# Ledger of designs, part 73: peptides against a protein of PDB entry 3V4L

Target 1, 386 residues: chain A of PDB entry 3V4L
Amino acid sequence: GQPLAKDKVALLIGNMSYWEHPKLKAPLVDVYELTNLLRQLDFKVVSLLDLTEYEMCNAVDEFLLLLDKGVYGLLYYAGHGYENFGNSFMVPVDAPNPYRSENCLCVQNILKLMQEKETGLNVFLLDMCRKRNDYDDTIPILDALKVTANIVFGYATCQGAEAFEIQHSGLANGIFMKFLKDRLLEDKKITVLLDEVAEDMGKCHLTKGRQALEIRSSLSEKRALTDPVQGAPCSAEALVRNLQWAKAHELPESMCLKFQCGVHIQLGFAAEFSNVMIIYTSIVHKPPEIIMCDAYVTDFPLDLDIDPKHANKGTPEETGSYLVSKDLPKHCLYTRLSSLQKLKEHLIFTVCLSYQYSGLEDTVEEKQEVNVGKPLIAKLDMHRGL

## One batch from the design tools (peptide; made by RFdiffusion4, then SolubleMPNN)

Design b2_p13_1_s2 (from b2_p13_1, 5 letters changed)
Fold by OpenDDE base, seed 4:
Structure b2_p13_1_s2 (fold): chain B 386 residues (1-386), chain A 13 residues (1-13)
Amino acid sequence: as target 1 above (386 residues)
Amino acid sequence: PPPPPTAGVIELE
């Protein structure tokens, strides 16, 4: 019969905004496009940008809680990385210069933990460098992996090579995602799909002799990303998994705020990623006696590190939100919250209405506090150290 | 020593 997945879960991490290392651009687009494709494949997708070491560990732990017997697990990583002694290390955004294995997440350790969950399929898509880090002479003593015959690695590059992003004048995919996205929805064994992606990449003049896809697999079954999820969640574990995922993706409801002056504000929310939310405000009603009126969001929790210079922009793009701008209402003020994984408390902020009456030169302000609870990934409380 | 291994950038001219 066709293989069935008990469920499908993906963790996608895109690290770009490194503190001590060159900034990347491709992971933004790559994580977003891959999220949309995996959702079409009935994956429960957690998509996270710009994680610290601690936040990456917690994201992996939360991902492992979603894994169970016969679940398909997919880990995608785009960012800086290295490979020492056949071990792949993902570099967090807060990694020191130089970084070592102690500052990084070992993919083979994650694989070990996934094998303990008795997963139906383990897919790793690693869009990172595979050069040796000569600053890390540590040979990790990894425990022996189980022989599960359900493992696929797609490495964006060959061993000892760099992965490349194409810096174009705009947003572009990384080289791996550029070819992967065209094939990802095909009903093929995942190793056959990746082999076709490798052939397509090998035909590209930009990648020829610079980057080649490496497939490392131990996959005894004809498993595909298209394999259907086994019907209604009958197990308590499947219900818990569905509830955990749903919590991590619940947006605040859109609000209509009414001010004493008779102005009505629409406050709306959009998810860009599991840890990235856009807040938007619009004037939906204004009395005729009010000539100018703006609705600003302010007084965010300090844990979010919101720079006021990037808040309350006239376009989503001015906030750094290029991907969801088409799905947002026009003629708003936009604010991008890019670090929801740092939110320990409820998201409480102020909506400040600034306005002028006809024939008065003085600006009047009215303020309303808004509590939207814990949005998106902030519901998982990733700050609770295990 | 060379910098730690980072993702390469291909600038398209």
Scores: peptide ipSAE 0.238, ipTM 0.850, DockQ to the pose 0.799
Fold by OpenDDE base, seed 3:
Structure b2_p13_1_s2 (fold): chain B 386 residues (1-386), chain A 13 residues (1-13)
Amino acid sequence: as target 1 above (386 residues)
Amino acid sequence: PPPPPTAGVIELE
């Protein structure tokens, strides 16, 4: 029969906004497009942008809690990285310059922990550089990996090489994702699928002699990303896993705020990523005596590090939200919360209505505090330990 | 020393 997955879980990390390193652009699009494709494949996807070392560790720990016997685990990473002595290191956004292994996440350590979960398949898609870091001479003494015969690595580049993004006018994929996305939904053994992606990338004139896909596999079985999930959750652990994933994807309910002046505001929420939410406000009712009114969001928790200059934009794109803008209502003010992983408490903020009456020179303000609880990834308390 | 390894950018002319 076709192999069955007990469940399918993916963690996607895209690091772009490095503090001490060159900023990237491709991880935004790559994580978003891969998230949508893996969701079509019935994966439970956690998608995270711009994680610190601590946040990356916690994201991996939460991902490992979703893994169990016969579960398919997929880790995707797009960002800076290096490879020393056959160990792959993912570089967090807060990594110092120069960074070392102590500032980075070792993929082989994650693999060891995944093997302890008795997973059905372990897929690593590493869209990062594989150059040696000459600032890190640490030889990790890794324990011998178990012989699980279920491991697949897709490296965006060969050993000692760089992974590349294409600068076009606008948003573009990285080279690896550009070719991976066209094949990811194919009902093929994952190693065959990746080999076809390697052939497609090898035809690309842009990357000839610069970047080539490397596939490393111990996969002895015909397993595909298309393999169906086993039906009803048969264990308490499977129910807990489903609930944990559902919590990480729970948006606040849209609400209608009513102001004393008789203005009604719709407050809505949209997920761009598991840690990125768009808040939007729209005037749904205005008394005729009010000539002008705007609904601003303000007084966000300090942990979110929201610059007011980037809040309350007339378009999603002005917030840096280019991907979900088509699914958002028009004629709103938009605010992008890009660091929901940093939220320790409930998301409490103020909606400020600024308005003017016909024949009055002065603007009037009314304020309402809104508590929306912990949205999306903030429900997982990725700060447990700070 | 050279900067630590970073993702490369391909500028399309």
Scores: peptide ipSAE 0.203, ipTM 0.832, DockQ to the pose 0.788
Fold by OpenDDE base, seed 5:
Structure b2_p13_1_s2 (fold): chain B 386 residues (1-386), chain A 13 residues (1-13)
Amino acid sequence: as target 1 above (386 residues)
Amino acid sequence: PPPPPTAGVIELE
């Protein structure tokens, strides 16, 4: 019969906004497009941008809790990285310059932990450099990996090479994702699919002699990303996994706020990523006596590091949201919360209505506090160790 | 030593 997955779970990490290193752009588009494709493949996807070392460790730990016997696990990473002695290191956004193994996540350590879960398939897609870091002289003593026939690595580049992004004036994919996205939905063995992606990259004049896909696999079975999920979640573990995934994707309900002046505001929420949410406000009712009115969001928790200069924009694009703007209501004010993983408490903020009556020169303000609980990834309490 | 290995940028002219 066709192989069945017990479930399918993916963690996608895109690091771009490095503190001490060159900023990247491609991981934004790459994580977003890959998220949408994996959702069409019935994956439970957690998508995270711009993680610190601590936040990356917690994201991996939460991902490992979703893994179990016969589950398909996929880890995608786009960002800076290196390879020393056959060990791949993912670089967090807070990594010092120079970074070392103690500042980075070792992929082979994650693989060891995934093998302990007896997963049906382990896929690593590593869109990072594989050059040696000469500032790291540490040889990780990795414990012996279990001999398993269910591991697939897709490295965006060969050993000792760079991975590249194409910087244009617009949004563009990284080189690996540009070719991967066109084939990802194909009903093929994952190693055959990646081999076809490698051939497509090899035909590209931009990548020829600069970047080549490397496939490393022990996969002896015909396993595909298209393999159906086995039936209704009958196990306690499947119910827990479904609940944990649902928590990480729960948006606040849309609210209609009523002010004393008779203005009604619609407050809405949209997910861009598991740690990135857009708040939008619109005036849905205004008394005729009110000539001007605007609804601002303010007084966010300090842990979110919200710059007021980037809040309450007339377009999603002015907030840095270029991907979901087509799916948002028009004629709102938009605010992008890009660091929901940092939220320790409930998301409490103020909606401030500023308005003017006909024949009065002075602006009037009314305020309402809104508590929306813990949105999206903030429900996983990724900060419990601080 | 050279800077730590970072992702390459291809500027398309």
Scores: peptide ipSAE 0.239, ipTM 0.847, DockQ to the pose 0.793
Fold by OpenDDE base, seed 2:
Order: structure tokens, then C-alpha cells, then sequence
Structure b2_p13_1_s2 (fold): chain B 386 residues (1-386), chain A 13 residues (1-13)
């Protein structure tokens, strides 16, 4: 018979904005495009950008809570990384220079924990460097892995090599994602699909002799990312998993704010990632006696580290949002919240209306506080230990 | 020693 997944869950991490290391660009596009493709494959996807060590640990722990017997688990990582003694290390954005294994997440430790969940399939897509880190001589004593015959690693590069991004005018994929995205929806065994991606990448003149895809697999069954999910959640655990995923993807409802001057503002919300939200404001009604009016958002929680210079922009692109701008309403002011994982409390902020009456030189201000609860990933309380 | 291994950039001219 066709293989069935009990459920399908993916964690995607893209690290770009390193503190002590070169900044990357490709992980933004790669995580976004992969999220949309895996959603078409009926995956429950958590997509996270720019995580610290602590935030990466918590994201992995929350991902492992969604795993159970016969569930398909997929971990994607794009960012800096290294490989020592056959162990793959993902580098957080706050990692020191030089970084060591104590500052990084070991993929083989995550695999061990996934095997304890009795998962149906374990897929790792690692878009990172596989060079040795000569600053880390630590030999991790890893426990022996179980023989589960359900593991697939797709490494963007071979052992001892770099993974590359293409910098051209505008947004571009990393080399691995450039070829992976064209094949990912194919109804093929995952190892056959990755072998076709390796052949397509091997034809690229840019990567020839610099980067080659490596596939490591114990997968004994014909499992595909296209494998159907077993029908409606019949267990309490499956219901809890569906509710937990739904909470991590719940946007605030759009609001109509009414000011004393008779101006009405539409306040709206859009998700770019599980930890990245855009707030937008638009004037939907203005009395004729008001000649000019603007609606600004301000007074955000300090935990979000919002620079006011990057808030209230006339375009989504001026906030650093290039991917969802086509799906947003036009003629708004836009603010991008890129660190929702840091939010400990409810998202409370102020909407400030600045306006001028016909025949008065002085600008008038009205303010309204807005509480939208915990948006998106902030509902998971990833900070419960601090 | 060289810096720790980082992702490479291919600039297209």
C-alpha cells in the first residue's frame, strides 16, 4: 500500500544577522520558499529567523514536542555551521568568535531525540558549511543511535567544503535551495528526489568543483514528502499537536480604531515567518475638516528591540519585507516585528494619530493603546526557563 | 588560524 504519515512537522531555521560573523542573505528567501512548498505538502511548518543559542534550543524542544510515533519530522537549517568528527553543528546568531561546540547545536543530538519519539521519517536538510572548526578540539561523546532505517541527510555541500549563496542584484536563493525548490513537490522517494537535485546542481557552472550535494541515508522504505497524512486526528496527542501548531500561526484579528476627531484607522497584521510579523495602518475614514492625518505605531515592548527609525515606513520594502509586500494592502504605514520569539508578555503598543484641521497651523495628536495578546510564535512561551 | 568556517558568497559579475 502507499505509505502514510501519522502527521508531518517541519522546523525551518534561517540565521543571517550574526553578531560576530559575516552576515548572510540567502536564508531569508530559502526559509520563505521552503515554508510555502512544505505547506503545499501538508506539513505543519514553524519558520524562524535569526535565533540565539537559547532560542534555537527552545525551538528544537518545541519541535520535538510535536513529534510522535509515525510522524514525519523535517529539520531545515540555513546559516553558518561546521562539521567535526562527523557531527554537524548549527551556529546561532549570538555565537562568539571563535565559536565552539558549547555555543552551537549538534544535529546528531537532535536526531537521537527524534529517534526516542519513534518518528516515521527523519529528514535533515543542512544548508551550511561542513568545514572543520580548528578552534574546537572537543570530541563529543554521543550516545549510540538506534537502527531505525528512516534517516535522510541532505547536505548542501560535501565534507570539508563550504556552502555558498549567490549575491546578485536583488534577492537570490542559496545554491542548494535554487535546485531543491524545483524538485521538492515531486512524488518520489526522498533519496531519489535529492539525487536528482544533486545532478541538477552538478550541471551548474558556478558550483562545479566548489559545492556538491551529499546524501546520507538509512531509509529502507519508499517514503516521500508527498506521502498523505493519515486522516482526521483520532488521538488526544494528535489533537494537542494540531492545537499547538495552530497557536504558533494565529495572527491578531484586523481592528478598526475610532478616534475622537472622527478619523477611523484600519490596523492589520501579516505573517512573514513564525517569528516575523508586519503591522500596517491605513486611514479608512477622514472628516472633510481634517486636511492631513497620519497613523503611527509606537511604545512597543522593550524585549522586541524595535528601532523607531525602521518603523512606520511608506512601503513594506523599507522595513526589510520584500517577500510578502505583494500580498499587503497599498497606501499604509508598515512596521516589521522581526523578533517575536523574545516577547515574554502580551504585545501592547500605542497607535498615535497626528492630524491638522483646515485653518489651524497646530498639529493635534490622539493616542490609543492596543493589546493584541501573544501573536504567532510568542504563544509557545519559548522563554519559560528565564 | 583562519576564521571559523563561514558560508561562502559567489558574486555574479
Amino acid sequence: as target 1 above (386 residues)
Amino acid sequence: PPPPPTAGVIELE
Scores: peptide ipSAE 0.229, ipTM 0.845, DockQ to the pose 0.812

Design b2_p13_1_s3 (from b2_p13_1, 6 letters changed)
Fold by OpenDDE base, seed 1:
Structure b2_p13_1_s3 (fold): chain B 386 residues (1-386), chain A 13 residues (1-13)
Amino acid sequence: as target 1 above (386 residues)
Amino acid sequence: GPPPPHAGIIELE
């Protein structure tokens, strides 16, 4: 019979805004498009951008808590990386220059921990360079991996080679995701699907002789990303997993704020990623005696590193949100919160209404504090330990 | 130029 997954869980990490290294662009689009495809495949997806070492460790730990016997686990990473002695290292955004293994996450260590969960399938999609880091002389003594016969690695490039993104005037995928996205929904054994992606990438004139997909697999069974989830969660662990994932994706409810002047503001929330939320404000009612009014959001928690110059924009694109702008209401002011993982407390902020009465020259301000609790990934308390 | 010394995704020129 067709294999059944007990559940399907994915962690997607896209690191692009490095502190001490060249900035990337493709991870933004790649994580977003892969998230939407994996959701169509009934994956529980956590999607995270621009993680520090500590935040990456916690994201992996939370991902491992969602894994159990017969669960399909998928880890995707797009960013800087290296490979020493067959060990793959994902580079956090706060990694020093030069970075070492002590500043990075070893994929083979994650695989060891996934094998301890007795997972049904382990898929790693590594969209990073595989060059040796000559500044890291550490030889990781990895314990012998268990023979689980359920492992698939899709490397965007060959050992010792580079992974590339395409320079275009707009948002574009990395080379690997460009071809992967066209095949990902196919009902094929995951290794066969990746072989077809490798053939499609091999026909690309831009990457010919520069980048080739490497597939490393011990997968003995015909397992696909399309494999159906086994019916109603029969275990307490499956219910806990579903609740934990749901909490990490719960948006604040949309609110109607009423000011003393009689102006009504709609405050809304949209998820771009598990750690990226857009706040939008719109004026839904204005008394006729008020000629002009604007609703600004301000006084955010310091942990979110919100620059006021990038807040309260007339378009989502001016905030750096190019992917979800089509799904947002028009005629709002938009603010992008890109670091929700950093939120230690409840998201409390101020809505400031600035308005003018007919026949008065002076602007009047009214302020209302808003508490929306912990949005999205902030519910997982990824900071428990700092 | 020479590829950047950092192993990561590189923009194809």
Scores: peptide ipSAE 0.040, ipTM 0.724, DockQ to the pose 0.351
Fold by OpenDDE base, seed 3:
Formats: sequence, structure tokens, C-alpha cells
Structure b2_p13_1_s3 (fold): chain B 386 residues (1-386), chain A 13 residues (1-13)
Amino acid sequence: as target 1 above (386 residues)
Amino acid sequence: GPPPPHAGIIELE
């Protein structure tokens, strides 16, 4: 019979906005497209952009809580990275220059923890450089891995090489994701699928002799990402896992705000990623005596580090939201909250209505405070410990 | 030192 997954869980991390390192672009598109594909494969996907060391550790810990016996675990990482002594290190956005293993997440340590969960399949897709970091001579003494025969690594590049982005006019995938996305939905053993991706990448003139996919596996069974999830969750642990995942994807309900002047505002929310939300405001009713009115969002929690200059844009694209803009209502003001992981408290903010009456020179303001609770990933309290 | 290993940008000429 076809293998069954007890469940399928994926953590996708895309780091781009490095503090002390060159900024990347591809991880934005790569994490988004991979999220949508893995959701079509019935994966529970947590997608996170621009994580600090602490936030990456917590994201991995929360991912490990979703893992159990026979669960398929997939970790995707796109960002800066290195490989020392066969250990892969993912570089957080707050990593110093130079970074060391103490500032980074070791993938083999995550694998060890996944093996303790008795997972059905462990897939690592590492879209990062694999060059040695000459500033880190730490030899990690790793305990011997268990022989679980269920491990697959897809490295975007070969050992000692770089992974590349293609600089196009606009948004582009990284090279690995460009080829992976075309095959990811195929009902094939994951190692066969990745081998076909490697062949497709090897035919690309841009990457020929610069980047090649490496597959490392111990997968003894015919397991695919297409393997069906075992039916209704029968265990208490499966119910808890489903609830935990659902919490991380709960958007605030859309609100209709009524101002004293008789203006009605629709306040809406859209998820771009598990830690990235778009707030949008629209005027749904305006009295005829009001000639002009705009609804601004302001007074966000300081933990979100929201620059007001990037808030209340006339297009999603002006906020840096290029991917979900087609699914958003038109003729709104848009604000992108890109760091929901940082939210310790409820998301409380002010909706400020600025308006003008016909025949009055002065602009009038009305304000309403809005509490939307903890949106998306903020429900997991990824800051538990700060 | 050499810059840490970055994801190289392939500029398409």
C-alpha cells in the first residue's frame, strides 16, 4: 500500500533583511511559493521571514512540538549559511559579522531532535551557501545520529559552493526553488523528485558549473510528499497539534468601525506569512457632507518596530507586499506588519479617521482604539523566555 | 577577511 503520514508539518524560514550581512531577495518568493505548494500537499505550514537567532530557536522548538511518531517533518531554509565539518549552519538576521556557530542554528542538531520524535520522514531543503566559515573553527561534537532510515537532505548547492539568486527586474525565485516548484507536486519518492530537480537545474545555462543540487539520503522506504495523511486525528496529541497549528494561522476578524461623523470603515486582515500580516482600511460609507476622508492606522506596539512612513500606503506593493496584492481588496490604505513574532501582547492600534466637511477649511480627526488579540504566529508566544 | 559566504547574486547580463 502507499505509505501514510500520521501528519505532515513544515517549517519554512526565509532570512533576507540581515543587519550585518548582504540583503537577499529570493527567500521572500521562495518561502511564499513553497508554502502554497506544501499546503496543496496537505502540509501544516508555518512560514516565517526575517528571524533573529532567538526567534529561529523558538520557531524550531514550536515545529518540534508539532512532530510525533510517523509525522512527516519538512524544514526549508533560505538565507545565508555555511557548512563546517559536514554541519550546516543557518544564519539568523541578527548574526554578527563575522558570525560563528554560537550565533547560528545547526541543522544536524535539529535532525537529532526530529529523530527523538520518531518522525516518519525528515526532509531538509537548504537553500543556502555551503562554503566553510573560516572565522569559525569550532568542531561540533555531535552525538551519533540514530539509524532511522528516513532522512533526506536537498542542498541547493554542492559542498563548498554558493547558492545563487537570479537578479531579474522584480521578484524572482532562487535557483533551487525555481526548479523545485515545478516538480514538488509530483507523486514520486522524494529522492527521485529531487534527482529530477537536480537534472533540471543541471540543464540551466545560468547555473551550469556554478550551482548543483546535492541529495543526501538514508530513505529506505518509498515516501513522497504526496503521501496521504492518515484519516481523522485519533490521538489527543494529534488534536493538540492541529489546534496549535490552527492558532498560528488565525487571522483577526474583519471589523466595521463606525465613527461619530457617520463614516464607516472596514478594517481587514490578510496573511502573507505566518509572521507577516497586511492590515487594510477602506471607507465603506461616507456622509455626503464629508468631501474627503482617510482612515489611517497608527499607535502600533513598539515591539513590532513599525515605521509610520511605511504604513497607510495606497497600494500593497508600496508596503513591500507583492505576493498577496491580487487577493487584497482595492482602494484601501495598506499597512504591512512584518514581525508578528515580536508581539508580546495583544495587537492594539489606533484607527484615525481624518476628514473634511464641505465648506469647512479645517480637517477633523476621530480615533478608535482596536484590539485584535494575537494574530497568526503571535499566538504561539515565540518570545516565551525574553 | 573575505566576506562571509553569501548567496551569490547572478547578475544576468
Scores: peptide ipSAE 0.038, ipTM 0.697, DockQ to the pose 0.722
Fold by OpenDDE base, seed 2:
Structure b2_p13_1_s3 (fold): chain B 386 residues (1-386), chain A 13 residues (1-13)
Amino acid sequence: as target 1 above (386 residues)
Amino acid sequence: GPPPPHAGIIELE
């Protein structure tokens, strides 16, 4: 019969805003496009940008809680990385220069933990460098992996080589994602799909002799990312998994705020990633006696590290939101919250209305506090260890 | 030593 997945779960991490290392650009687009494709494949996707070591550990732990017997697990990583002694290390944004294994996440340790969950398929897509780190001579003593015939690695590059992004005058994919996205929806065995991506990359004059896809697999069965999920969740564990994923993707409801002057503001929310939300404000009603009127958001929790200079922009693009701008309402003020994984408490902030009456020179202000609870990834309470 | 391994950028002219 056709293989069935008990469920399908993906964790996508894109690290770009490094503190002590060169900044990247491709992970933003690559994580977003891959998220949309995996959602079309009925994956439960958690998509995270710019994680610290601690935040990456917690994201992996929460991902492992979603895994169970016969579940398909996919881990994608885009960012800096290295390979020592056949072990792949993902580099967090807070990693020191030079970084070492104690500052990084070992992919083979994650694979061990996935094998303990008796998963139906384990896919790793690693869009990172595979050069040796000569500053880290640590030989990790890894426990022996179980012999499971269900593992696939797609490495964006060969052993000892670099992965590259293409700089154009706009948003561009990394080289791996550029070719992967065109094939990902095909109903093919995942190793056959990745082999076709390797051929497409090998035909490109830009990548020829610079980057080549490497496939490492033990997959003995004809399993595809297109394999259907087994029907309605029959177990308590499947219900808990569905609820946990749904909580991590729940946006605040849109609100209509009414001010004493008779101005009405629409407050709306949009998800860019599981840890990135856009807040937008629009004036939906204004009394005719009010000549000028603006609605700003302010007083965010300090844990979110919101620079007021980047808040309340006239376009989504001025906030750094280039991907969801087409789905947002026009003629708003926009604010991007890019670090929702840092939120320990409820998201409480102030909506400030500034307005002027006809024939009065003085500007009047009214304020309302808004509590939207824990949005998106902040519902998983990833901070329970501090 | 060589700098830590990082993703390279290909500028397309």
Scores: peptide ipSAE 0.042, ipTM 0.707, DockQ to the pose 0.771
Fold by OpenDDE base, seed 4:
Structure b2_p13_1_s3 (fold): chain B 386 residues (1-386), chain A 13 residues (1-13)
Amino acid sequence: as target 1 above (386 residues)
Amino acid sequence: GPPPPHAGIIELE
């Protein structure tokens, strides 16, 4: 019979905004497109951008809580990385220059932990460099991996090589995701699918002699990303997993705020990623005596590091939100919250209405505090030190 | 030393 997954869970990490390293662009698009494809494949997807070492550790721990016997686990990483002695290291955005293994997440350690969960399939898609880091001569003493015969690595590049992104004048995929996305929905054994992606990359003139997909697998079964999830979650663990995932993806409800002047504001929320939310405000009713009015969001929690210069923009794109713009209402003010993983408390902020009456030169302000609870990933409380 | 290993950027000319 066709293999069945008990469930399907994916963690996607895209690191771009490095502190001490060159900034990347491709991970934004790659994580977003892969999220949408994996959702069509009935994966529970957690998608995270720009994680520190601590935040990456917590994201992996939360991902491991979603894993159980017969669950398909997929880890995608796009960002800086290196490979020393056959160990792959994902580089957090706060990694020092030079970074070492102590500043990075070892993929083989994550694999070990996934094997302890008795997963049905472990897929790693690593869109990072595989050059040796000569500043890190540490040989990690890894415990011996179990022989589970359910492991697939897709490396965007060969050992000792770089992975590349293409600088376009706009949003573009990394080279690996450019070819992966065209085949990801195919009902094929995952190793066959990746081999076809490798052939497609090999035809590209940009990648010839620079980047080649490497597949490492120990996969004894014909498992595909298209494999159906087993029917209704009958186990307590499956219910908990569904509830945990649902909590991590719950948006605040849209609100209609009424001000004393008779202006009505629509406040709305959209998810770009599990840790990235767009807030938008629009004037839905204005008394005729009010000639001008704007609704600004302000007084955000300090933990979110919101620069007011990037808040309350006339377009989503001016906030750095290029991907969800088509799904947002027009003629709003937009604010992008890109660090929801940092939120320890409820998201409380102020909606400030600035308005002018006909025949008065002075602007009037009214303010309302809004509490939207913990949105998206902030519900997992990734800051609880396990 | 050599710069730390990072994702290379291909500028399309």
Scores: peptide ipSAE 0.038, ipTM 0.705, DockQ to the pose 0.776

